# Peptides against a protein of PDB entry 4GXB, part 10

Target 1, 277 residues: chain A of PDB entry 4GXB
Amino acid sequence: VPTEEVSLEVLLSNGQKVLVNVLTSDQTEDVLEAVAAKLDLPDDLIGYFSLFLVREKEDGAFSFVRKLQEFELPYVSVTSLRSQEYKIVLRKSYWDSAYDDDVMENRVGLNLLYAQTVSDIERGWILVTKEQHRQLKSLQEKVSKKEFLRLAQTLRHYGYLRFDACVADFPEKDCPVVVSAGNSELSLQLRLPGQQLREGSFRVTRMRCWRVTSSVPLPSGSTSSPGRGRGEVRLELAFEYLMSKDRLQWVTITSPQAIMMSICLQSMVDELMVKKS

## One batch from the design tools (peptide; made by RFdiffusion4, then SolubleMPNN)

Design b1_p9_2_s4 (from b1_p9_2, 6 letters changed)
Fold by OpenDDE base, seed 1:
Structure b1_p9_2_s4 (fold): chain B 277 residues (1-277), chain A 9 residues (1-9)
Amino acid sequence: as target 1 above (277 residues)
Amino acid sequence: TIVFENPVF
């Protein structure tokens, strides 16, 4: 791609648009710096955020596709898809809520975390009781952003990324599940026929390894995925999990977001390694 | 297939 000046739209979690003028040859960090400058985010806080490629659904929700890597050219990465559904989103890129303390010391950082958290609650990524929701709304009305975040940090799935409904082979084959990544785990929420909502927690420290597999199903008169066309690529994330002492079992998730799930696993592992050092 | 080994296992 020839080097040209272009206008690039980057979205916040709440859908707020940030327009930046960049070069087509600018790498991910260059674009991130441009966004930070536009927002007046200080340089020392840039590292707490990343750019993500997402697909905007009809309801305005974001389906995370992947994190943009350092060597990528965000303009090329998004425009090459030739679909207006794909967007670039700025989001915090750490898992431990302790890092919120560093970010919220700055007005802009606080605003970013607040906006993201509000959005995550509204979209049901963070799970709240009726009473908690009332308290959060009260704080939101008062525009008490710090208090809002402090309460939010205690909530179930705070800081998690929620994925689109998909299928897993646990606890049974072809189980519909909703996967969320956060707090060094994959959370699998499922409801079997006639049963209550259940959650399976898979801690990354009990995963020996994981893999991403891409396959093309053989032509058949039927598909196990109702919306999947003949010849569509099937992505799977599988991890080998320590179920009990000396008992490893593979768990497989079939999802178009398998790559993003793998990125989350790696990111959580990386953060744990930093803490351990 | 890409396999990732977990160093924190």
Scores: peptide ipSAE 0.596, ipTM 0.970, DockQ to the pose 0.906
Fold by OpenDDE base, seed 4:
Structure b1_p9_2_s4 (fold): chain B 277 residues (1-277), chain A 9 residues (1-9)
Amino acid sequence: as target 1 above (277 residues)
Amino acid sequence: TIVFENPVF
């Protein structure tokens, strides 16, 4: 791609558009800095955010595809897909809510966290009761962003990334599940016929390893995954989990977001390693 | 297949 100046659209979690003028040859950090400058986010807070490639669904929700890597050219990465449904999104890129304290001391950082949190609640990524929702709405109406975030930080799945409905082989084969990543775990939510919602928590510290596999199913084969077309590449995330003392078991998730799940696992591991050092 | 070993296990 020839080097030229282009206008690149980057979305916030709430769908707000940030337009930046960049070079087609600008790498991820260059684009991130341009976005930060446009938002007036200070340089010392840039590291708390990352750019993600997402697919925008019909309802405006984002299906996270992957985190953009440092060497990538965001303009090329998004345009090469030749589909308008793919977007670049700015989101916080840490897991420990303690880092919110650093970010929310700045007006722009506070606004970004607030907008993301509101969006996550609206999309059901953060789990709230009716009463909690009422309290949050009251704070939102008052535009009390700090208080809103402090309350939100106490809520279930605060800071989690929620994935599209997919399939796992746990607790049963071909079980429909909703996976969320956060707080050093993968949460698998499922509702079996006639049963209440169940959640399985898989802590990263109990995963010996994980793997991502890509396969091409037979054209005549059953597509067990909802929403996947016939003959599409099948991605799987499998992790070996310590179920009990000296008992390891593989859990396999079939999802087009398997790569993103793996990125989340690695990111959570990295953050834990920093804490151990 | 890409395998990741977990150092925090």
Scores: peptide ipSAE 0.596, ipTM 0.970, DockQ to the pose 0.903
Fold by OpenDDE base, seed 2:
Structure b1_p9_2_s4 (fold): chain B 277 residues (1-277), chain A 9 residues (1-9)
Amino acid sequence: as target 1 above (277 residues)
Amino acid sequence: TIVFENPVF
């Protein structure tokens, strides 16, 4: 791609648009720096955020595709898909809420965390009771961003990334689940027929390994799933989990977001490694 | 298939 100056749109979690002028040859960090500059985010806080490729759904929700890697050219990465559904999103890229303290000391950092958290609550990524929701709304109306975040940090699935509904082979084959990644775990929420909502917690520290598999389904005449066009690549994330003492079991999640799930796992592992060192 | 070993296991 020839080096040209272009306008690139980067979205915040709440859909706020940040327009930056970059070169088509600018790498992920260059674009991230441009976004930071546009937002007036200090350089020392840039490392707490990353750029993600997402698919915007019809309802405006984001389906996270992957984190943009350092060597990537964000403009090329998004435009090469030739679909306006694909967007670049800025989001915090750490898991431990303790790092919020560093970010929220800065006005811009605080605003970014606040906007993200509001969005995550609105989208149901963070789970809230009615009373908690009332408290959050009150704080939001008062624009008490710090207090809002402090309350939010105590909420279930704060800091989690929620994925689109998908299928797992746990606890049963072809079980519809909603996967969320955060707090060094994968949370699998499921509701079996006639049962209450259940959550399976899979701690990263009990995963021996994981794998991502890509396969092309054989043309089975039964297109039972309305959304799978002929020839759609099937992605699976499988992890080998220590269920009990000396008992390892593979759990497989079938999802177009399997790559993103794997990226989350690696990111959580990396953060844990830093803490152990 | 890409396999990732977990060092924090």
Scores: peptide ipSAE 0.599, ipTM 0.970, DockQ to the pose 0.935
Fold by OpenDDE base, seed 5:
Structure b1_p9_2_s4 (fold): chain B 277 residues (1-277), chain A 9 residues (1-9)
Amino acid sequence: as target 1 above (277 residues)
Amino acid sequence: TIVFENPVF
């Protein structure tokens, strides 16, 4: 692609648009810096955020596809998909809420976290009781962003990334599940017929390894999923989990977001490694 | 297939 100046739209978690002028040859960090400059986010806080490729659903929700890597050219990465559904989103890219303290000290950082958190609550990524919701709304009405975040930090699945409904082989084969990543775990929520909502927590520290697999169903095979045409690529994330002492078991998640799930796992591992060093 | 070993296991 020839190097030229282009206008690139980057969305915040709440759908707010940030328009930046960049070069087509600008790498992820260059674009991130441009976005930061546009927002007046200080340089020392840039590292707390990343650019993500997402697919915008009909309801305006974001399905995270992957994190943009350092070598990527965001303009090319998004435009090459030739679909208006794909967007670039700025989001915080750390898991430990302790890092919020650094970000919240800055007005712009505070606003970014606030907007993201409001959006995550509205989208049901952060789980709230009726009472908690009332408290949050009260704080929102008062525009008390710091207090809002402090309350939000105590909520279930704060800081989690929620994926689209998918399928897992746990606790039984072909279980419909909603996966969320955060707090060094994968949370699998499921509702079996006639049962209440259940949640399985898979801590990253109990995963020996994980893998991403892509496969094409055989033409003769009845793909049981009505929505996927024959020959469509199937993505799976599998992890080997320590269920009990000396008992490892593979858990497999079938999802178009398997790559993003793997990225989240790696990111959580990386953060844990930093804490141990 | 890409396999990732977990160093924090």
Scores: peptide ipSAE 0.598, ipTM 0.971, DockQ to the pose 0.932

Design b1_p9_3_s1 (from b1_p9_3, 5 letters changed)
Fold by OpenDDE base, seed 5:
Structure b1_p9_3_s1 (fold): chain B 277 residues (1-277), chain A 9 residues (1-9)
Amino acid sequence: as target 1 above (277 residues)
Amino acid sequence: MFAARQVPA
């Protein structure tokens, strides 16, 4: 792609559009800096955010595809997909809510976290009781952003990234699950027949390893899962988990977002390493 | 360790 000046649209979590003028040759960090400048986000806070490639669903929700890597050219990455459903989204890229304190000290950072949190609640990524919802709405009406965030930080799955409904082989084969990543874990929400909604937690510190595999189902003999066309690429995230003392078990999640899940795992591990050091 | 929890209503 020739180096040209282009207008690139970057979305916030709430769908707010940020238009930046960049070069087609600008790498992820360059674009991120341009977005930060457009928002008046100070340089010292840029590192708390990342650019993500997402697919915008019909309802406006974002299905996260992957984090844009440093060597990538965001303009090329999004336009090469030749589909308007793909967007670039700015989102916080840390997991520990303690880092919110640093970001919230700045007006722009506060606004970004607030907008993201409101969106995450509205989309059901953050789980709230009826009473909590009432309290949050009251704070939202008052535009008490700091108080809103402080309350939100106490909520279940605050700071989590929720994935689209998918399938896991745990606790049973072909179990429909909703996976969320956050707080150094993968949370698997599932409803077995005749049972209440349950949540299983897989802590990254108990994962020995994980891998993403890509496969094309053979047309002969394999009943394609309902909704997948013949020859569609199947992505799986498999991780080896310490279930109990000296007992390792593989858990496999089948999801088109397997790559993003693995990115989240690595990101959570990386953050833990930083904190340990 | 894998922990299963009930999701609050």
Scores: peptide ipSAE 0.011, ipTM 0.609, DockQ to the pose 0.034
Fold by OpenDDE base, seed 3:
Structure b1_p9_3_s1 (fold): chain B 277 residues (1-277), chain A 9 residues (1-9)
Amino acid sequence: as target 1 above (277 residues)
Amino acid sequence: MFAARQVPA
């Protein structure tokens, strides 16, 4: 791609559009700096955010595909897919809510966290009771962003990334699940027929290893999941988990977002290592 | 140490 000046659209979590003028040859950090400058986010807070490649669904929700890497050219990465469904999204890039304190000290940082949190609640990524929802709405009406975030930080799955419905082999084969990543865990939510909602927690500290596999199903295979066309690439995330004392078991998640899940796992592990150093 | 391995089809 020739080096040219282009207008690149970057979205916030709530769908707000940020237009930046960049070069087609600008790397991820260059684009991130351009977005920060457009938002008037100070340089020392840029590192708390990252750019993500997402697919916009029909309902306007974002399906996270992957985090853009440092060597990537965001303009090329998104346009090469030749689909307008793919977008670049700015989102916070840490897990521990303690880092919110650093970001909230700045007006722009506060606004970004607030907008993201409101969106996560509206999308059902953060789990709220009826009473909690009422309290949050009251704070939103008062435009009390700091108090809103303080309450949100206490809620279940605050700071988690929620994935699209997918399939796992746990607790049973071909079990429909909703996976969420956060707080150094993968949370698998499932509702079996006639049963209450169940949640399995898989702590990253109890994972021995994980892998992502890419395969093309053979045409003759009987188990075509509804909606997958013949020859579509199947992605799986498998991790070996310490279920009990001296008992390791493999858990496999089949999802188009398997790559993003693995990125989350590595990111959570990396953050834990930084905190221990 | 956690190892992530991508295995090509």
Scores: peptide ipSAE 0.024, ipTM 0.617, DockQ to the pose 0.305
Fold by OpenDDE base, seed 4:
Structure b1_p9_3_s1 (fold): chain B 277 residues (1-277), chain A 9 residues (1-9)
Amino acid sequence: as target 1 above (277 residues)
Amino acid sequence: MFAARQVPA
């Protein structure tokens, strides 16, 4: 791609558009710095955020595809897909809510966390009771952003990334599940017929290993996954989990977001290693 | 395509 100046759109979690002038040859960090400058985010807070490639769904929600890597050219990464559904999103890239304290000290950082949290609640990524929702709305009306975040930090799945509905082989074959990543775990939520909502929590510290596979189903193969056409690429995330003492079991998730799930796993592990050092 | 990641001890 020839090096030229272009206007690149980067979205916040709430859909706010940030237009930045960059070079087509600018790498991820260059674009991130441009976004930070546009927002007046201090340089020392840039590292708490990352750029993500997402697909915007019909309802306006974002399906996270992957985190943009350092060597990537964000302009090329998004435009090469030749679809307006793909967007670049700025989001916080740490898991431990303790790091919120550093970000919240700055007005711009506070606003970014607030906007993300509001969006996550509205999209149902953060789970709230009716009473909690009322309290949050009251704080939102008062524009008490710090208090809003402090309350939100106590809520179930705060800081989690929620994935699109998919299929797992746990607890049974071809089980519809909703996967969320956060707090050093994968949470698998499911509702079997006639049963209450169930959640399986898989801590990354109990995962021996994981893998992502990409395959094209053969025409003769009974694709048990409803709605996948013949010849469509199937992505799977499989992890080997210590279910109990000396008992390892493989769990497989079939999802177009398998790559993003694996990125989350690695990111959570990396953060744990940093905290232990 | 196959990609495997090992969890650090």
Scores: peptide ipSAE 0.020, ipTM 0.627, DockQ to the pose 0.165
Fold by OpenDDE base, seed 1:
Structure b1_p9_3_s1 (fold): chain B 277 residues (1-277), chain A 9 residues (1-9)
Amino acid sequence: as target 1 above (277 residues)
Amino acid sequence: MFAARQVPA
């Protein structure tokens, strides 16, 4: 690709557009720095954020595809898909809420976390009770961003990334689930017929290994995933989990976001390693 | 130690 100056659109979690002038040859970090400069985010806070490739759904929600890697060229990565549905999104890229303290010390960092958190609540990624919602709305009306975040940090699934509805083979075969990643776990929410909503927790520290598999179903085979046509690529995330003492079991999630799930797993593991060090 | 793999079909 020839090196040319281009205008690149980067979205915040709430859909706010940030336009930056970059080179087609600029790598992920270069683009991230350009976005930071546009937002007046200090250099020492850049590392708390990353660029993500997402697919914008018809309702405006984001389906996360993957994190952009360091070697990637964001302009090329997004434009090569030849679809306006794909966007680049800026989002915080750490899991431990303790790091919020560093980011919140800066006005721009505070605003970014606030906007992201508001969006996550509105989209149902963060789970809130009626009373909590009332309190959050009151704080939002007062534009008390720090207090808003402090309350939000106590909420269920704060800091989690929520995925689109998919299918798992646990607790039973072909079980519809909603997966969320955060706090060093995969949370699987499910509702079986006639049962209440259940949440299963799979801690990354109990995962011995995981893999992503890409396959194309045979024309004669029935697709196990509802809504996928014959010949569509099927992605699966499988992990071997320590269910009990000396009992390992494979759990398989069938999802177009299997790659993103695996990225989250690795990211959570990496962060845990840094903290131990 | 955690192992992560991507396996193409």
Scores: peptide ipSAE 0.024, ipTM 0.616, DockQ to the pose 0.313

Design b1_p9_3_s2 (from b1_p9_3, 4 letters changed)
Fold by OpenDDE base, seed 1:
Order: sequence, then C-alpha cells, then structure tokens
Structure b1_p9_3_s2 (fold): chain B 277 residues (1-277), chain A 9 residues (1-9)
Amino acid sequence: as target 1 above (277 residues)
Amino acid sequence: LFAARQVPA
C-alpha cells in the first residue's frame, strides 16, 4: 500500500467520533498515539487502551471482531473489509478494576472510562437492579463521574465484554447462550425451556487449554448454528475445563466472535501473569 | 485451526 495521508475515524464506546490524520502505513500504536493526542490523553495512559475492530449492528450496537495487533495497519485492516459496518473502536484494554485508579487520575482518562461505562450499562453489558439504575441515573444527572464509576465498579459484570447471542454444547447440545468475558472468566447466561435464567462461570485458571477452529460445512450437511446457511464459515471456541477433581471436559461455543473470545482469554491470562510478577 | 493455547500452570 502506498504511503499516503488519510483521515481515519475512530469511535469511542458511546459512538463519539474521533477523526485523526494518519499515514496509511501507520501501525496500530501510531494510530493509537494519534487518537490519544486528539483527545489530549497523556502518553503514560495510552497503554491502558487498545483499538478494536468491530461490526456496527443495525441498532448501533458493536459486535467486537478482534483487537488490532501491533503489526497491523488500522487503515488497511478496516478498509480492506469494504463494508461501512466495520469500525475501529477505542476501549480500555485491562480487566482488573484496580487499574481504573491510574486512569481516573487524569481528566481525559476519567471521561473515557465514564463514557464507556455509561455505554456498557445502556447496552446491558453491566447488569443493574432497578435501585442501582436509579442511583446511577442520579449520579449521571449530577455529572459526578468519579462517584458514578465507584458505584459501577461494584456492579455485576463491570468491565466485562458482552458477545452476541450464540450456541454452546453445554449444559446440553445446541444450547442458546450469551457469553461475557471478564474477571478472569467466561460467563455463560442461558435459559432452558421452562427454567429461569442461569449463569455458568468458567474461570480461565481452570481451563487447561483452548482452541479456535474455522470450518465450512458440506453442502449436504445441516449447520448446528441457527441462522447460518449451508456452506457458511463456522467458527468455534473449544476449551478443556476442569469440571471437578481430575475430571476434564471439553466445552464448545459456536460463535462468529470465537476469535474475539480467544483474544479475551489470552488477555486475561496475560494480565494474571503480570500481576504475579 | 486458528489458534491453540495452553493456560500456564
């Protein structure tokens, strides 16, 4: 790709647009630095954020596709898809809420976390009771960002990434589930016929290994994933989990976001390793 | 197979 100056749009979690002038040859870090400069985010806080490739759904929600890697050229990565549905999003890229303290010390960092958290609540990624919602709205009306975040940090699935509805083979075959990643776990929410909502927790520390597979079903074969036609690419995340003492079991999630799920798993493991160092 | 990863012990 020839090196040219281009305008690149980067979105915040709430859909706010940040336009930056970059080179087509700029790598992920270069673009991230440009975004930080545009927002007046200090250099020492850049490392708490990453750029993500997402697909914008019809309702304006984001389906996370993957994190952009260091070697990538964000302009090329997004434009090569030749679809306006794909966007680049800036989001915090750590899991432990303790790191919020570092980010919140800066006005811009505080604003970014606040905007992201508001959006996550509005989209139902963070689970709130009616009373909690009332309290959050009151704080939002007062624009008390620090207090808002402190309350939000106590909420269920704070800091989680929520995925689109998909299918798993646990607890039973072809079970519809909603997967969320955070707090060193995959949370699987499910509702079986005639049953109340259930949540299963799969801690990364109890995963022996995981893999992502891509396959194309045979034309004569039926897809196990609802809504997919015959011959469409099928992505699966499979992990071997320690269910009980000396009992390993494979769990398989069928999802277009299997790659993103695996990225989250690796990221959570990496963060745990850093904390132990 | 896209990726296979092992969790550190």
Scores: peptide ipSAE 0.025, ipTM 0.675, DockQ to the pose 0.169
Fold by OpenDDE base, seed 5:
Structure b1_p9_3_s2 (fold): chain B 277 residues (1-277), chain A 9 residues (1-9)
Amino acid sequence: as target 1 above (277 residues)
Amino acid sequence: LFAARQVPA
């Protein structure tokens, strides 16, 4: 792609548009810096955020596809998909809420976290009780951003990334689940027929390994469920989990977001390693 | 030992 100056749209979690003038040849960090500059985010806080490729759903929700890598050209990465549903989103890229303290000290950082958190609550990524919701709404009405975040930090799945409904082979084969990544775990929420909502927690520290596989289903003469188009690539995330002492079991999640899930796993592991050092 | 993320090619 020839080097040209272009206008690139980057969205915040709440859908706010940030337009930046960049070169088509600008790498992820260059674009991130441009976004930071546009927002007046200080340089020392840039590292707390990343650019993500997402697919915007009809309802405006974001399905995270992957984190943009350092060598990528965000303009090319998004435009090459030739679909307007794909967007670049700025989001915080750490998991430990303790890092919020650093970000919240800055007005712009505070605003970014606030906007993200509001959006995450509205989208049901953060789980709230009725009473908590009332409290949050009150704080939102008062525009008490710091207090809002402090309350939000105590909520279930704060800082989690929620994925689209998918399928896992745990606890049983072809089990519909909603996966969320955060707090050094994958949370699998499931509702089996006639049962209450259950949550399984898979801590990354108990994962021996994981892999993403891509497969093209062979046209088996069996009635493929009408909704999966012939020849669609199936992505799976499989991880080997320490279920109990000396008992490893593979868990497989079938999801178009398997890549993003694996990125989250690696990111959580990396963050834990940084904390131990 | 966190086994390496193997993304199959």
Scores: peptide ipSAE 0.022, ipTM 0.660, DockQ to the pose 0.406
Fold by OpenDDE base, seed 4:
Structure b1_p9_3_s2 (fold): chain B 277 residues (1-277), chain A 9 residues (1-9)
Amino acid sequence: as target 1 above (277 residues)
Amino acid sequence: LFAARQVPA
C-alpha cells in the first residue's frame, strides 16, 4: 500500500468517534499513540488500552473480531474488509480491576473507563440487579465517575468481554450459549427450556490446552443449523478442561468469534503469568 | 486450519 496520509476513525466503547490523521503505513502502536494524543491520554497509560477490530451490529453493538497485533496496519486491516460494518475500537486490554487504580488517577483514563463501563452495563455485559441499576443511574446523573466505577467493580462480570450467542457441545450437544471472558475464566450461560439460567465457569488455570479450528462445511443435506449459509466458514474453539481430579474433557464452542475467544484466553494467561513473576 | 495453544504449567 502506498504511504499516504489518511483520516482514520477509531471508536470508543460508547460509539464516540475519534478521528486521527495517520499514515497508511502506521502500525498499531503508531495509531494507538495518535488516538492517545487526540484524547490527551498520557503516554504511560497507553499500554492499558488496545485497538480491536469489531463488526458493528444492526443494534449498534460491537461483535469483537480480534485484537489488532503490533505488526498490523490498522488502516489496511479495516479497509481491506470492504465493509462499513467493520470498525476499530479502543478498549482497556487488562483483566484485573486492580489496574483500574492506575488508570483512574488520570482524568482521561477515568473518562475512558467510565464510558466503557456505562456501555458494558447498557449492553448487558455487566450483570446488575434492579436495585444496583438504580444506584448506578443515580451516580451517573450526579456524574460521580469514581464512585460509579467503584460500585461497578463489585458487579458480576465486571471487566468481562461478552460474545454473541453461539453453540457449545456442553453440557449437551448443540446447546445455545452466551460466552463471556473475564476473571481468568470463560463463563458459559445457558437457559434450557423450562429451566433457570445456568452458568458454567471454566477457569483458564484448569485448561490443559485449547485450539481454534477453521473449516468449510460440506453441503450436507441436513438443514439442521438454521441461519448458516451453505459454504460459510465454521470456526470452533475447543479446550481440554480438568473437570475433576484426573478427568479431562474437551469442550467445543462453535462461534465466529472463536479467534477472539482464543486471544482472550491467551491474554488472561499472560496476565496471570505477569502477576506470578 | 488448526491452531493449538498450550497453557503454561
Scores: peptide ipSAE 0.025, ipTM 0.674, DockQ to the pose 0.166
Fold by OpenDDE base, seed 3:
Structure b1_p9_3_s2 (fold): chain B 277 residues (1-277), chain A 9 residues (1-9)
Amino acid sequence: as target 1 above (277 residues)
Amino acid sequence: LFAARQVPA
């Protein structure tokens, strides 16, 4: 791609558009710096955020595809997909809520965390009771961003990334699940027929290993689920988990977001290692 | 022991 100046759209979690003038040859960090400058985010806070490739759904929700890597050219990465449903999103890029304290010291950082948290609650990524929701709405009406975040930090799945509904082989084969990543775990939520909502917690510290596989299903003559076109690539995340003392078991998640899940796992492990050093 | 990402070739 020839080096040209272009206008690139980067979205916040709430869908707010940030337009930046960049070169087609600008790498991920260059684009991130341009976005930070446009928002007036100080340089020392840039490292708390990352750019993500997402697919915008019909309802306006974002399905996270992957984190943009350092060597990538964001303009090329998004435009090469030749679909307007793909977007670049700015989001915080850490798991421990303690890092919120550093970001919240700055007005722009505070605003970014606030907007992201509001969006995560609205999308159901953060789980709230009716009473908690009332309290949050009251704080939102008062525009008390710091107090809003302090309350939100205590809520279930604060800081988690929620994935689209998918399938796992746990606890049973072909079990519909909703996966969320955060707090050094994968949370698998499922509702079996006639049963209450169940959650399985898989701590990354109890994962021996994980892998992502890509396969093309052979055209089996039988039950094409109406939504999977013939020949669509099937992605799976499999991890070997210590279920009990000396008992390892493989768990496999089938999801188009398997790559993003693996990125989250690695990111959570990396952050834990930094804290222990 | 943190699991290394094994990408199957």
Scores: peptide ipSAE 0.024, ipTM 0.655, DockQ to the pose 0.495

